# Peptides against a protein of PDB entry 6J54, part 131

Target 1, 223 residues: chain A of PDB entry 6J54
Amino acid sequence: NENLFASFIAPTMMGLPIVTLIIMFPSLLFPTPKRLINNRTISIQQWLIQLTSKQMMAIHNQKGQTWSLMLMSLIMFIGSTNILGLLPHSFTPTTQLSMNLGMAIPLWSATVFTGFRYKTKTSLAHFLPQGTPALLIPMLVIIETISLFIQPVALAVRLTANITAGHLLIHLIGGATLALLNINTMTAFITFTILILLTILEFAVALIQAYVFTLLVSLYLHD
Target 2, 42 residues: chain B of PDB entry 6J54
Amino acid sequence: QFQFTGIKKYFNSYTLTGRMNCVLATYGGIALLVLYFKLRSK

## One batch from the design tools (peptide; made by RFdiffusion4, then SolubleMPNN)

Design b2_p15_3_s1 (from b2_p15_3, 14 letters changed)
Fold by OpenDDE base, seed 2:
Structure b2_p15_3_s1 (fold): chain B 223 residues (1-223), chain C 42 residues (1-42), chain A 15 residues (1-15)
Amino acid sequence: as target 1 above (223 residues)
Amino acid sequence: as target 2 above (42 residues)
Amino acid sequence: EELSLLLEYLLNLLS
């Protein structure tokens, strides 16, 4: 039971935190292109970045497309950290709520302040939906204001919960599989199959959560 | 699309300016209420 | 015991 949450403890080596190295490690996996015709790996990476960039920036105006570098770096960072976290005996920094809040709050605040700075009228109007009855205006404005402040929390919690839950499930099912090997091999095989399917699902979840996190930040910027 | 006259021209839930004014009025009203209760408690 | 571990985990998530 004590081993369930051991994988989520921040790793230290000789008392020194190595979390900073783990956070910076994904950057080494995405080198900058140096030639016109690059290696296959770099070409595939650039192709994927271009595809995702096209998709995410399609909803933005020219001013919003200025955020393309930030948003693409964000999705690459979160996606790479989430995928690397699925490796055995690896630590996922995105399982830490503090890190996700540290990413969500500044990005959310930046989008909100950018909206108020360049589109003040539209941003203020978003607190009141169109066609609202006059009697419901004050209460609805309050609700929309609260909803706005919940956005960074929901963004951080969503990422943290999805990644953490996936890791916990993999650990639990893996432990159950090992325990069932000595009890019933057939049941252990079933649980092992579930574990494989779950790991494949978690790879998809890792990418989806990175995309959703970046997309929501992008949508907040567009609004 | 909508032609409003009088007070509805400035405070409506359909036009962008009207919605903005409604939001500002709501925040202003809440701020005044909070200020009133704060001054009343003193 | 499980709740204490969960609480410790949650506290570690926030730290």
Scores: peptide ipSAE 0.119, ipTM 0.774, DockQ to the pose 0.020
Fold by OpenDDE base, seed 5:
Structure b2_p15_3_s1 (fold): chain B 223 residues (1-223), chain C 42 residues (1-42), chain A 15 residues (1-15)
Amino acid sequence: as target 1 above (223 residues)
Amino acid sequence: as target 2 above (42 residues)
Amino acid sequence: EELSLLLEYLLNLLS
């Protein structure tokens, strides 16, 4: 069990936590452009950011579009950390529920507070679905209130569970492949193929979870 | 657009104001119930 | 929205 979960413990060197350095490392992969015409790598990055920004901010008005910088930085951060976490024996900060809650709760509270501040009537009305029978109004308002408080938890747990489960599967199948190399090479080859396919899937999951996390924050802001 | 009369004008599930008032009434009712039980326990 | 759809579905089943 210790070997299986060794990649999920906080790494330290000389008693100093390296987690802070790992979290800051993805920022180095996205430098700020200085030229009108940048090199190919920076141009592709900016192009992807612009495309994603246009899609995510299309549902927002002018005031909501002011959040574009924060949302784009969030998706780039989570996406890059998730992808880098797929490296063998690497530590993924987003596998820690504490980190995801630390991001989800402030962002959720900010969106809820912004909604109540600028759209008080609409925000209060969202606790009651339109067309609800009169007898079900008190119960449904309570359920919607509970649903609101579950949003940050669901946001954090979804990201944590998907990334953690993917890591566990990769480690288990990888370990099985190594064990079968000395027993049956043909079976080991099959398991290795599954491992490759699973790794590709986890790369997609890593990006999707980053997008979903940011999108849900954006949708909460829109409401 | 919906037209309501009487108490349904202020408390309905179709208009924005009506929905808001229903939510506020629900929270107010819960608060009164909590207050009642708190005073009852004393 | 999901709850509204579910409620609508249930009400349609009962009616």
Scores: peptide ipSAE 0.017, ipTM 0.739, DockQ to the pose 0.016
Fold by OpenDDE base, seed 3:
Structure b2_p15_3_s1 (fold): chain B 223 residues (1-223), chain C 42 residues (1-42), chain A 15 residues (1-15)
Amino acid sequence: as target 1 above (223 residues)
Amino acid sequence: as target 2 above (42 residues)
Amino acid sequence: EELSLLLEYLLNLLS
């Protein structure tokens, strides 16, 4: 299909890129509280933020809890963009690997450098698990070092792959459903049911991937 | 709990300091190998 | 042609 990947092309209007506007749009959905007793929507948002913050920051010390604002903003950004991307004819910037790398690499480097600055001994010790036989020490240190450098790539690729795959599946199954309508109604109904279930699943995946991305960043900070 | 003597006191996979030293030694060895091969071509 | 489209998609994904 020629238009299979058209949904992933950076959108433009009148020759001007509107990607910047799309990226900034989720911020409008989370206004700052102005009242002691806010609206239901704002209250729910604050409640969710508090729950996720409490859960994610439970593993961190007081010094690590200073990253709460950064991590919460990250999860809200990725989550909101992923959910908005499931809307018809929408463009999800998180499907672009460049964007995800742009988020993953700085955050990963910040956590790693923070660990080396404040917990140098512990950070260096993480390259060698306890109880390693003496003969395997050099090899294991090398493997652990490689594993460290793969972390930012894994973060970006995981998010990109999951979101992109979900979108592709929805488009493919949707197209198949339309094609089968005139061929076999029963089969078309089955594929349509699968499409609905898949769409529901993608909503969950969108949130889970946002959570996992942020969680892994926090875990790297916990090191 | 772990009582090590000699070289094992500084290089072990159980204590925090020992693990750190092992890592540093590994990196140092790799660096020396790389340096050797670079200087070998000259 | 499909391969070219896929390649274009991948390039756009990276950019």
Scores: peptide ipSAE 0.123, ipTM 0.778, DockQ to the pose 0.020
Fold by OpenDDE base, seed 1:
Structure b2_p15_3_s1 (fold): chain B 223 residues (1-223), chain C 42 residues (1-42), chain A 15 residues (1-15)
Amino acid sequence: as target 1 above (223 residues)
Amino acid sequence: as target 2 above (42 residues)
Amino acid sequence: EELSLLLEYLLNLLS
């Protein structure tokens, strides 16, 4: 069981943390295009970035589209780190709650403060849903205030829990498959099939969680 | 669209201004309560 | 023992 959780320990080399290098590594996978017609890999990357950018920023006005660079960099970073984390014996930085909180809290605060700065009336009005009975107004305002402060925590925990749970399941099913190879080959084949399906699911989850994280940040900005 | 009269004109849950005023009133009330208990403790 | 390992894991997540 100790080996199960050991995969989530931050790796070090000669007493120096290599987590910083792991975090910076995805940046090398997205080089800046230099030519009018780039190679196939860069063209596909730019195409994906443009598609996601158009989709994400479609809900924002001209002022909100100023955040396009930040949001796109965020989704590319989280998505790439999550995908790279599925590599064998790799460490996923997004499994660390501290990292996700470090991203969620500043971004959430920036969106909230931006909303209060430029759209004070609308932002304050969001604490009270439309059509609320008069007797429930004070209680509902308090609940909405609490809900606001839970947003960054929920954002970070959601990402952490989903990625961590996926990794744990892959390790558990993978370990069970290896153990069953020496006991019953038929059952091992079944568990191996489940492992493959789960791995495919985790690839999808890795991308979806990156999208959801960025989408929610964008949605908070839109509010 | 909504025709409110009296106090409902300024404090309602339908208009943007009304909702804002309700929120501010709620926070103001809470602040006054906290201030009251703080001063009462002395 | 399992609970202690889980706690250590959770603490590591927060660090």
Scores: peptide ipSAE 0.130, ipTM 0.771, DockQ to the pose 0.020

Design b2_p15_3_s2 (from b2_p15_3, 13 letters changed)
Fold by OpenDDE base, seed 1:
Structure b2_p15_3_s2 (fold): chain B 223 residues (1-223), chain C 42 residues (1-42), chain A 15 residues (1-15)
Amino acid sequence: as target 1 above (223 residues)
Amino acid sequence: as target 2 above (42 residues)
Amino acid sequence: SELSLLLQYLLELLA
């Protein structure tokens, strides 16, 4: 069982942690455009970034759109790290709960603080849903307060759990397929098919989780 | 849509100000309760 | 046989 989680151990080389390099590596995949007409790859990347940016910030006002750089960098970082994590023998930093909490808590705090600073009345009103019966007001306010504090935890755990579970399943099914190759080739073929389908699913999950993470942060900012 | 009079004007679950006041009142009540128990234990 | 070896290699690489 310990060998199952070996892929989630932070890699170290000669006693020096290379996790920092792994975290910084996705930044190299998104170079800034320099020419008026860039290469196809860069153009496609910029197009995707603009498309996602317009989609994400469509719900925000002018003040909220100032967070576009932060949110887009976040989704690009999480998305790229999640996709790179599906490479063979690769380490996915987003599988570490500490990292996700390190991102979720500050961003959540910033959004909540920004909300209280500029939209104090609206932010305070969010603790009480509209139309609540008078007798349920105190209890519901408490529940909503607790819900607020659960948001960063849920945000981090959701991302961590989804990515980690996907990796575990890929390793388990892959290992089972490898073991069944010499036992029953037909069954091994079935498990391999499942592995392929699961891998495709994990690619989708990797992108979706990045989007959901960023979207939720954006929604918290909108509130 | 809603015409509130009296206390309902300030404490209601429909208007923005009313909701805010209800939240503040709830927090204030909790704070007072905590303070009461803290002083009582002393 | 060659396909199986390739598959095994890929699976070992994945695992």
Scores: peptide ipSAE 0.019, ipTM 0.706, DockQ to the pose 0.013
Fold by OpenDDE base, seed 4:
Structure b2_p15_3_s2 (fold): chain B 223 residues (1-223), chain C 42 residues (1-42), chain A 15 residues (1-15)
Amino acid sequence: as target 1 above (223 residues)
Amino acid sequence: as target 2 above (42 residues)
Amino acid sequence: SELSLLLQYLLELLA
């Protein structure tokens, strides 16, 4: 049982938390452009950022687009960390609920406060869906209020659960494949094929979860 | 597009202002209830 | 056998 979760323990070296370096490592993969026309790698990165930025910020007004930098950095961070976490013997910081809560709660709070500050009427009205019967108004307002406070938790838990579950599956199937290599090579080959397919899926999940996390933050900002 | 008169003008689930007022009224009511029980306990 | 060894090596890296 402990062996299953051993890969999720925060790594330390001589008592010093090396997790900080791991968290900062993805930043090195995205250097700032220095030329009008950069190399192919940076150009592709900028192109992807531009596309995702346009898509995500399309729902926001001018003031909302101020968050473009923050949201793009967020998706790049989560996405890169999730992808790097799929490397062998790698530690994925986003598997830690504490980290995801640390990202979700401040961002959620900022979006909520921003909404109340600039769109007070709309934000308050959001607690009551349009067309609600009069008798259900008090109950529904309470439910929507609770739903609001669940949002940061849902963001953190969703990301944590998806990434953690994926890693667990990879480890389990991988371990099973290793165990079956010396028992039945044919079965081991089947499990290995499943492992490959699962790995491909996890790459997609890694990016999707990053996108969903960022998108939901953006949607909360828009209300 | 909806024509509301009287109390429905200020408290409705269709207009933005109406929804806002309903939410505020709900919170106000809850606050008053809590206050009532708190004062009653004293 | 060589392929199996390589596979085992890769799996050990993944585990």
Scores: peptide ipSAE 0.020, ipTM 0.711, DockQ to the pose 0.013
Fold by OpenDDE base, seed 2:
Parts: sequence; C-alpha cells; structure tokens
Structure b2_p15_3_s2 (fold): chain B 223 residues (1-223), chain C 42 residues (1-42), chain A 15 residues (1-15)
Amino acid sequence: as target 1 above (223 residues)
Amino acid sequence: as target 2 above (42 residues)
Amino acid sequence: SELSLLLQYLLELLA
C-alpha cells in the first residue's frame, strides 16, 4: 500500500530537489514565436492561447484585461503541468496542495485587493446580496465574509483533489489490471479498457481544472 | 429603482451605497462587540 | 495502517 502514494513523493536526485526543474520544464514547450508565419505547432499554440484569452477576458473591462498575461500564463502553466503529469512515471507538481495554495492565495488576495482598491463600493456591497431582509443582514454578511476567505482554499483543494484523485485511480486500476493478468485475462482486458477511458477522461480533467482554476480567479477579479 | 427616505436611504439592501453601509455597519458592530468583550475581560 | 498512510500522504501534500 505504500506504493500507492509513491508517485506523489517529491522527487529528488542525490538529495537535491529536482522539483524545481520539473516546474520549469513546461515553459520549454511554449516557445516564443519569432517568424511572421510560424511552424504549425507554434501557430496552433498561439491560436489556442488567443482563443482562450478572448474567452476569459471578454468579461473584463480595460482594467481587468491588464490581467490577461497573468491569467494566460497561469492557465498554460497549470494545464501543461497537469497534462505532463499524466505521462508515465511523471511527477505532477499540482498534486501538491502546498503548490496550489501557493498559487491560489496570492492570486486570490491580489484579486480581492484589486477589487477593494478600484471598486471599493461594489466590492463591499458584494458582502450583502441585493434584496436581503433587514433582519438577515448581519448573519448574511458574516456568511459572505467566511465564503470569501474559503475561496482560495476551495481553489487549491479543488485542483489538488481532482488531479490527485485522477492519478490515484489510474494507478489503482493499472495495478489491478496487472494483478488480473495472471488471474482472469478477460477481466484484465475490461479493467484495461476502463484504464484507457479513465486516462482519456483525466486528460480532459487536467485541462478543465486548469481552465476552471484560472476562470475562477478571473471571476474573482471581475467581482 | 427604489427611492428610500430617512434611515432606509442610508441603510438598505437594494442600493449599492445602502449595501455598503450595511456591511460597514455590520463590521463596525462586530468590532465594537469584540472590543466590548475584550475590555470586559480585561 | 491505511489511515496512517493517508495521513502521511496528506502531510506530504502539504509539505
């Protein structure tokens, strides 16, 4: 059972942490275009980035669109790390809650602070929904305040839980498939099919979680 | 749009300013309560 | 044993 969580141990090489290199590795997959007409791979990447940028920043005004670079870099980073984490024997940094908290808390605090700085009235008003009965105002304000502080935790835990759960399922079903190879080949084939389907699903989940994380940060910025 | 008169003009859950004032009043009340209990315990 | 491993895993996630 100890092997179940072995894939989530921070990798080290000769006592030196290689996690820093793993975190920096996805940046190599997205080179900066240099030509007017780039290669097909780079063109597709740029097209995807522009597409996602248009979708995410459409809800923001001019001031909010200043965050476009940050949000796009965030989604590309999380997405690439999540996808690379699905490779065999790969370590996914986003499975570490510390990393996700390290991303969620600063971004959340930045969005909240930006909201209070530039949209003070609206930001303060969001602690109280419209049309709230007068008697429920104090309690609801408290609840909304608590809800606000739960947001960064929810962002981090959501990403961590989804990615970690996917990795665990792939590992468990993969192990079960290997164990069933010598017991029942037909059942092993079924479990292997499930493993393939799950792997495809996890690819989608990896991208969706990256998008959701970035989108929620963007929505918090929009207030 | 709602037109309020009196205290409801400043403290309401419909207007932006009213909601802001309600939130500030709530936080102020909580702060005063915390201060009261802190001073009482002291 | 499983709980201990789970807790250790969770602690490692936070580290």
Scores: peptide ipSAE 0.096, ipTM 0.773, DockQ to the pose 0.020
Fold by OpenDDE base, seed 5:
Structure b2_p15_3_s2 (fold): chain B 223 residues (1-223), chain C 42 residues (1-42), chain A 15 residues (1-15)
Amino acid sequence: as target 1 above (223 residues)
Amino acid sequence: as target 2 above (42 residues)
Amino acid sequence: SELSLLLQYLLELLA
């Protein structure tokens, strides 16, 4: 059982946590452009950032568009860490619930506070859906209040559960293929094919979860 | 637009102001209930 | 045999 969860333990080197270096490493993959016409890699990266920025900021006003840098950096960080986490014997920081809560709670608090500051009436009105029967108003306001506080938890747990489940499946199917190599090579080949398809799926899931996380933060900002 | 009179003008689930007042009234009621139970124990 | 060894190596890397 320890071997199954060994990849989720925070790595240390000589008693020093190397997690900080792992978290900072994806930033090196996205260098800042210094030229008007950059190389192909940087050009593609900038194009993708601009494309995603246009899609996410389309629902925001000028005040909300000031969050473009924060949201784009967030999606790049989570996406890059999730993809790098699929490398063999790699540690994925986003599998740690503490890290995801550390990202979700401040961002959620900032969006909620921003909403209450600039759109106080609208933000307070969101606790009561339009057209609610009078008898259900007190209970529904309580439910909506609870729903608001569940948002940061849902953000963190969703990301953690999806990435962790993917890693566990890869390890289990990988272990099964190794065990079947000495029993039936044909069955081992089938399980290996499933493993390849699963890894491709996990690459997609890694990017989708990064996008969903940032999108939900953006939607909370829009209210 | 909706036309309300009396108390429904300030407490309704259709207008923005009405919804806001309903939310504030609910929170105020809960706060008063909590305060009542705190003072009751003493 | 070489292919099986390569497969085992790759699987060990994934584990």
Scores: peptide ipSAE 0.022, ipTM 0.696, DockQ to the pose 0.013

Design b2_p15_3_s3 (from b2_p15_3, 14 letters changed)
Fold by OpenDDE base, seed 3:
Order: C-alpha cells, then structure tokens, then sequence
Structure b2_p15_3_s3 (fold): chain B 223 residues (1-223), chain C 42 residues (1-42), chain A 15 residues (1-15)
C-alpha cells in the first residue's frame, strides 16, 4: 500500500527540502549551560551526558578519552533524532541508510586508521587471534580482514533496520487496529494494547540503538 | 613465557610480533598471487 | 505494484 511508506519519504515544503532543518533541530534541544546553577532540564541533560561519558570512556586511556566529545555528540545526535522520529507525522533521518552510512564510514575509518597509526603492532596482530593453529592462519586472517570491512556496513544497517522496522510495525499494527474496530472490538482492543506496548518499546529501542552505535564506534577505537 | 626457536620465533600465533609477521606474510602472499595472475595474462 | 512500491522505498532509503 502506498500509505505504508509515505512516512519515510523526505519531506518538502513548497518544493524545498526541509531535511536539513530536521537534522539541525535536535541541536536546539541541548543548549549550552550558561549559569552555575542551571535549570532542571539542563541539569538532567548534563547529568545524563556525564553518566554516559563515564561509562563509555572507562575503556579508553587518556589518549582515547580525547574522543569523548565526538562520541558524546554522536550519541546525543542519534538518540535525539530517533526519539523525535517517534512523534506522529515526523520524519526520522536515521531511517535513511545514506545518513547512517555517512556517519558510520568516516567514524570507522578514523578509528581504524588511528589504531594503525599509534598501535600498529597491536592492530595488525588483531587480524590473527592468539593461539590459532598454523594451518588456519591464512584463512583466519582473510576472515578477519573481511570482518573489518563489514563493520561500517553493519553499523549503518543495524541502526537503519531497527529504526525502520520499529516505525513500520507501529504503522502496520495501528492500521490493523483501525481495520479491526468495525470487525471485532475485542481483537481491536488487543491490537491496540500491543500497539501501546510496542510504542514504549520503540522508545527504548531508539535509545539503545543510539547507544550501541556509539559504543561500537568506541570499541573499534579501543581495538 | 613462550620459547620459540628458528622460524617459529618470527612466525607464531602467540606473540604480538609473531602474529604481526604472520599477517604480513599472508597479505604478502595474497599480493604475490594477485600479481602472478595479472602477469600471466600477458 | 506492491513490489514496485517497495523497491521505490528501498531506493529512497539509499538516496
């Protein structure tokens, strides 16, 4: 049905694309603190950022902690866009694979090249797990090399698939609920309950996917 | 901890240096194979 | 027709 995928079409206003405005909008929700004692909203935001920063940077040394700003900005961006995308009639930029690839590939490349520049021996050694039998060394090195190149694709596809699937499920179950209202009110009530639960789940998924995306980038940096 | 002699000293799956050398050797071998197949087409 | 719409959607995802 044409109506199923209408939510994923890039929105336009007066023939002009407004995707750029949508992408920049989450930045307005996180203003910089200006006071010693900030508002409750800003305080909560800072608290959350500090908690997530502490957890994610615990893996890294001081050199790796220089990436804290980048990783925190990434998780805030993806998380905010995902949450805003769950609003009715909203367009989620992270449902676009091009968007996620645009984030995943540069970040992955940066982490990989950084590893090769500063930890050349360790990075090269990662292509061969410790204790590998001699006969399996060539094959395993090839597999690990392929695995490395799949990483950016996996990052992008994971985020895109999860967010897109969530949106589709909400629309499908919502449509089914409306269709069942005139057929069987009891079943419609059940599907409506599932829709509510699914919506709550999608809020969690939105945050989890943002966290996982950023965490994996961080782990690639650690390796 | 690990005592290796001969070629195993440089090519092993336990030490960092050995693992690195194995990886480099594998890539070198693949590169040579690719080069061989390209040159044989002439 | 549904397949064509799905394909168009997928192309939109990649664009």
Amino acid sequence: as target 1 above (223 residues)
Amino acid sequence: as target 2 above (42 residues)
Amino acid sequence: EELSLLLQYLLELLS
Scores: peptide ipSAE 0.085, ipTM 0.760, DockQ to the pose 0.020
Fold by OpenDDE base, seed 1:
Structure b2_p15_3_s3 (fold): chain B 223 residues (1-223), chain C 42 residues (1-42), chain A 15 residues (1-15)
Amino acid sequence: as target 1 above (223 residues)
Amino acid sequence: as target 2 above (42 residues)
Amino acid sequence: EELSLLLQYLLELLS
């Protein structure tokens, strides 16, 4: 049973943490273009980056588009780490809540402070929804204030929980499939089919979670 | 579009300025309550 | 025992 969580333990080699190397590894997969016409791999990567950049920055004005580099780097980092984490016997850094909090809290605070700095009136007005009855104003302001502080926690927990749950399910179903191979081949085949479908789903979840995380940060910046 | 008179002109949940004033008033009220209880204990 | 392991896992995630 302890082996179930062994894949989530931070790996070390010779007493030195290799987590830093794992975190920095995805950066090597996205080289900077040097030629006017690059190879197919880099061209596809640039196309995807431009597509996602145009989609995400469409909701922002000129001032908000200054954050495009940060947001695009964030989505590429989280997306690449999540996809690489689906490799067999690999460690996914985004399964660590500490890492996700380390990303969520600074980014959230930066967006909130930026909002208060440049759009103070609008930011303060967001604590009270439009059309609120007079009797509910004090209570609702308090609730919205609490909701604001829950946002960074929700971002981190959502990403951590979804990625971790997916990995756990893959390990559980995979282990069950291997165990059933010696007991009932037919049942093992069904379980294996579920494992394949689940793996495909986890690839989608890995990308969606990266997108949602970055999108929510972007939305907080827009507000 | 909305015509407000009196106190509702400055404290309303429809206009941007009104919403801001309501938020500030709420925080100010909470701060005053906290200050009251802090001074009362002494 | 399972709950203890889960708790240890959660604590490790927070560390």
Scores: peptide ipSAE 0.089, ipTM 0.757, DockQ to the pose 0.020
Fold by OpenDDE base, seed 2:
Structure b2_p15_3_s3 (fold): chain B 223 residues (1-223), chain C 42 residues (1-42), chain A 15 residues (1-15)
Amino acid sequence: as target 1 above (223 residues)
Amino acid sequence: as target 2 above (42 residues)
Amino acid sequence: EELSLLLQYLLELLS
């Protein structure tokens, strides 16, 4: 009941919100390189960042590659927050729709405005697909405009829904396992196995959602 | 690839310029319709 | 009750 959603309430300590500290905490896990030959952990992190950066920026031109820092910081932030949110008794800021909208809307608007600024003709042409019959042009343009405005909402809701659903499932199955321990140990073992598999899946989902969120922002920028 | 003449040169769904003009024309038409109904209601 | 809690949760997510 209420215990299911208690983990999604913004944590406070003595009436002071700790959300700001939780949001800033992932940045401490990714220190900047200090030496030519860094520690193994830092080297692996830099290697992963380089790989993801190469993959993400492969779609963009030279002008679009200027967004590499922003997009890479975004994927690292969302990914780290999502992974840290899977820790027990942790608060995941990305479960808050307000936060995801706060990230999606500015990034989406920035990509749209950048498109209109530097590629006005192409951006305006995207409202009308190629080869559209003349009779369907007005309606299709309206639909495409509506589709454009739905993009930031869909981006935020997708991230929120996937992360929130995963957390809810973990809590539900976890609660079910605890309840079944006193009823049937065999069924409790099965549910516990499902919980482990679900947890592994949620780790993957956490990374995928971070990647998809950043990728979609990147694709909107490319368009 | 496509050679259009007349009005189709400026308003087509194949060329980039034609698509842009169609979009602008659609927005302009909608704006004029909204303006018409707004002025009519007053 | 569950629907009301879900609604409250959604409202909290939006706030």
Scores: peptide ipSAE 0.075, ipTM 0.760, DockQ to the pose 0.020
Fold by OpenDDE base, seed 5:
Structure b2_p15_3_s3 (fold): chain B 223 residues (1-223), chain C 42 residues (1-42), chain A 15 residues (1-15)
Amino acid sequence: as target 1 above (223 residues)
Amino acid sequence: as target 2 above (42 residues)
Amino acid sequence: EELSLLLQYLLELLS
């Protein structure tokens, strides 16, 4: 059904893709501060960034805290894009698996390579859980190796599936509400209420998925 | 801390070095098996 | 860690 998936098609204008503009738009919502005491909006944004930064980087040492800027920019990017994607008839870039894989694979590989570079012994030891019986060591090492390679896929699919499923539900219930307006007003009102509650839930999901995505990248870095 | 003797000193699932050696041994074994089957197929 | 816990649980069931 083209109507159902219309919001997931990459938008074009005069044959030119405008996806790049949509991806860059959230960066305009977070300007750099220039004053010691900034405006209320900027101050709130900086306060939120500082709180989340302290929470996420508390598990890292001094070398790991160097990644704070990248991780905070990532969570702000994904969070803002997900929230903006909930606007009516909007295109959410994070619904595209290609984009999420494009972010997940490099970040995952960077964390893995960083681990092998600075903590080689610990990184290699993570392929074998502590206390494993001797007979199960070869099999478990293989499983842990496979698990490592599944991490970037799981990271991308989790974000894509949650955002996509949310959009589909909003569209389906929204369409049902419109169809029921001419049949039964009371039932339409109930479905509309469900739609509102679902929309609020999707706002929360959008933020949570951004946080989880960034947190998992951070945890992989911590090793 | 655990004290191991013999081969268990280098290959154990409790110490960091032991776990690392077990992983390396596993990968080495797999590599040798792959090489064996590759040479056998010729 | 999760796999280790699962393995320990399974071993406890088998013992």
Scores: peptide ipSAE 0.017, ipTM 0.729, DockQ to the pose 0.016

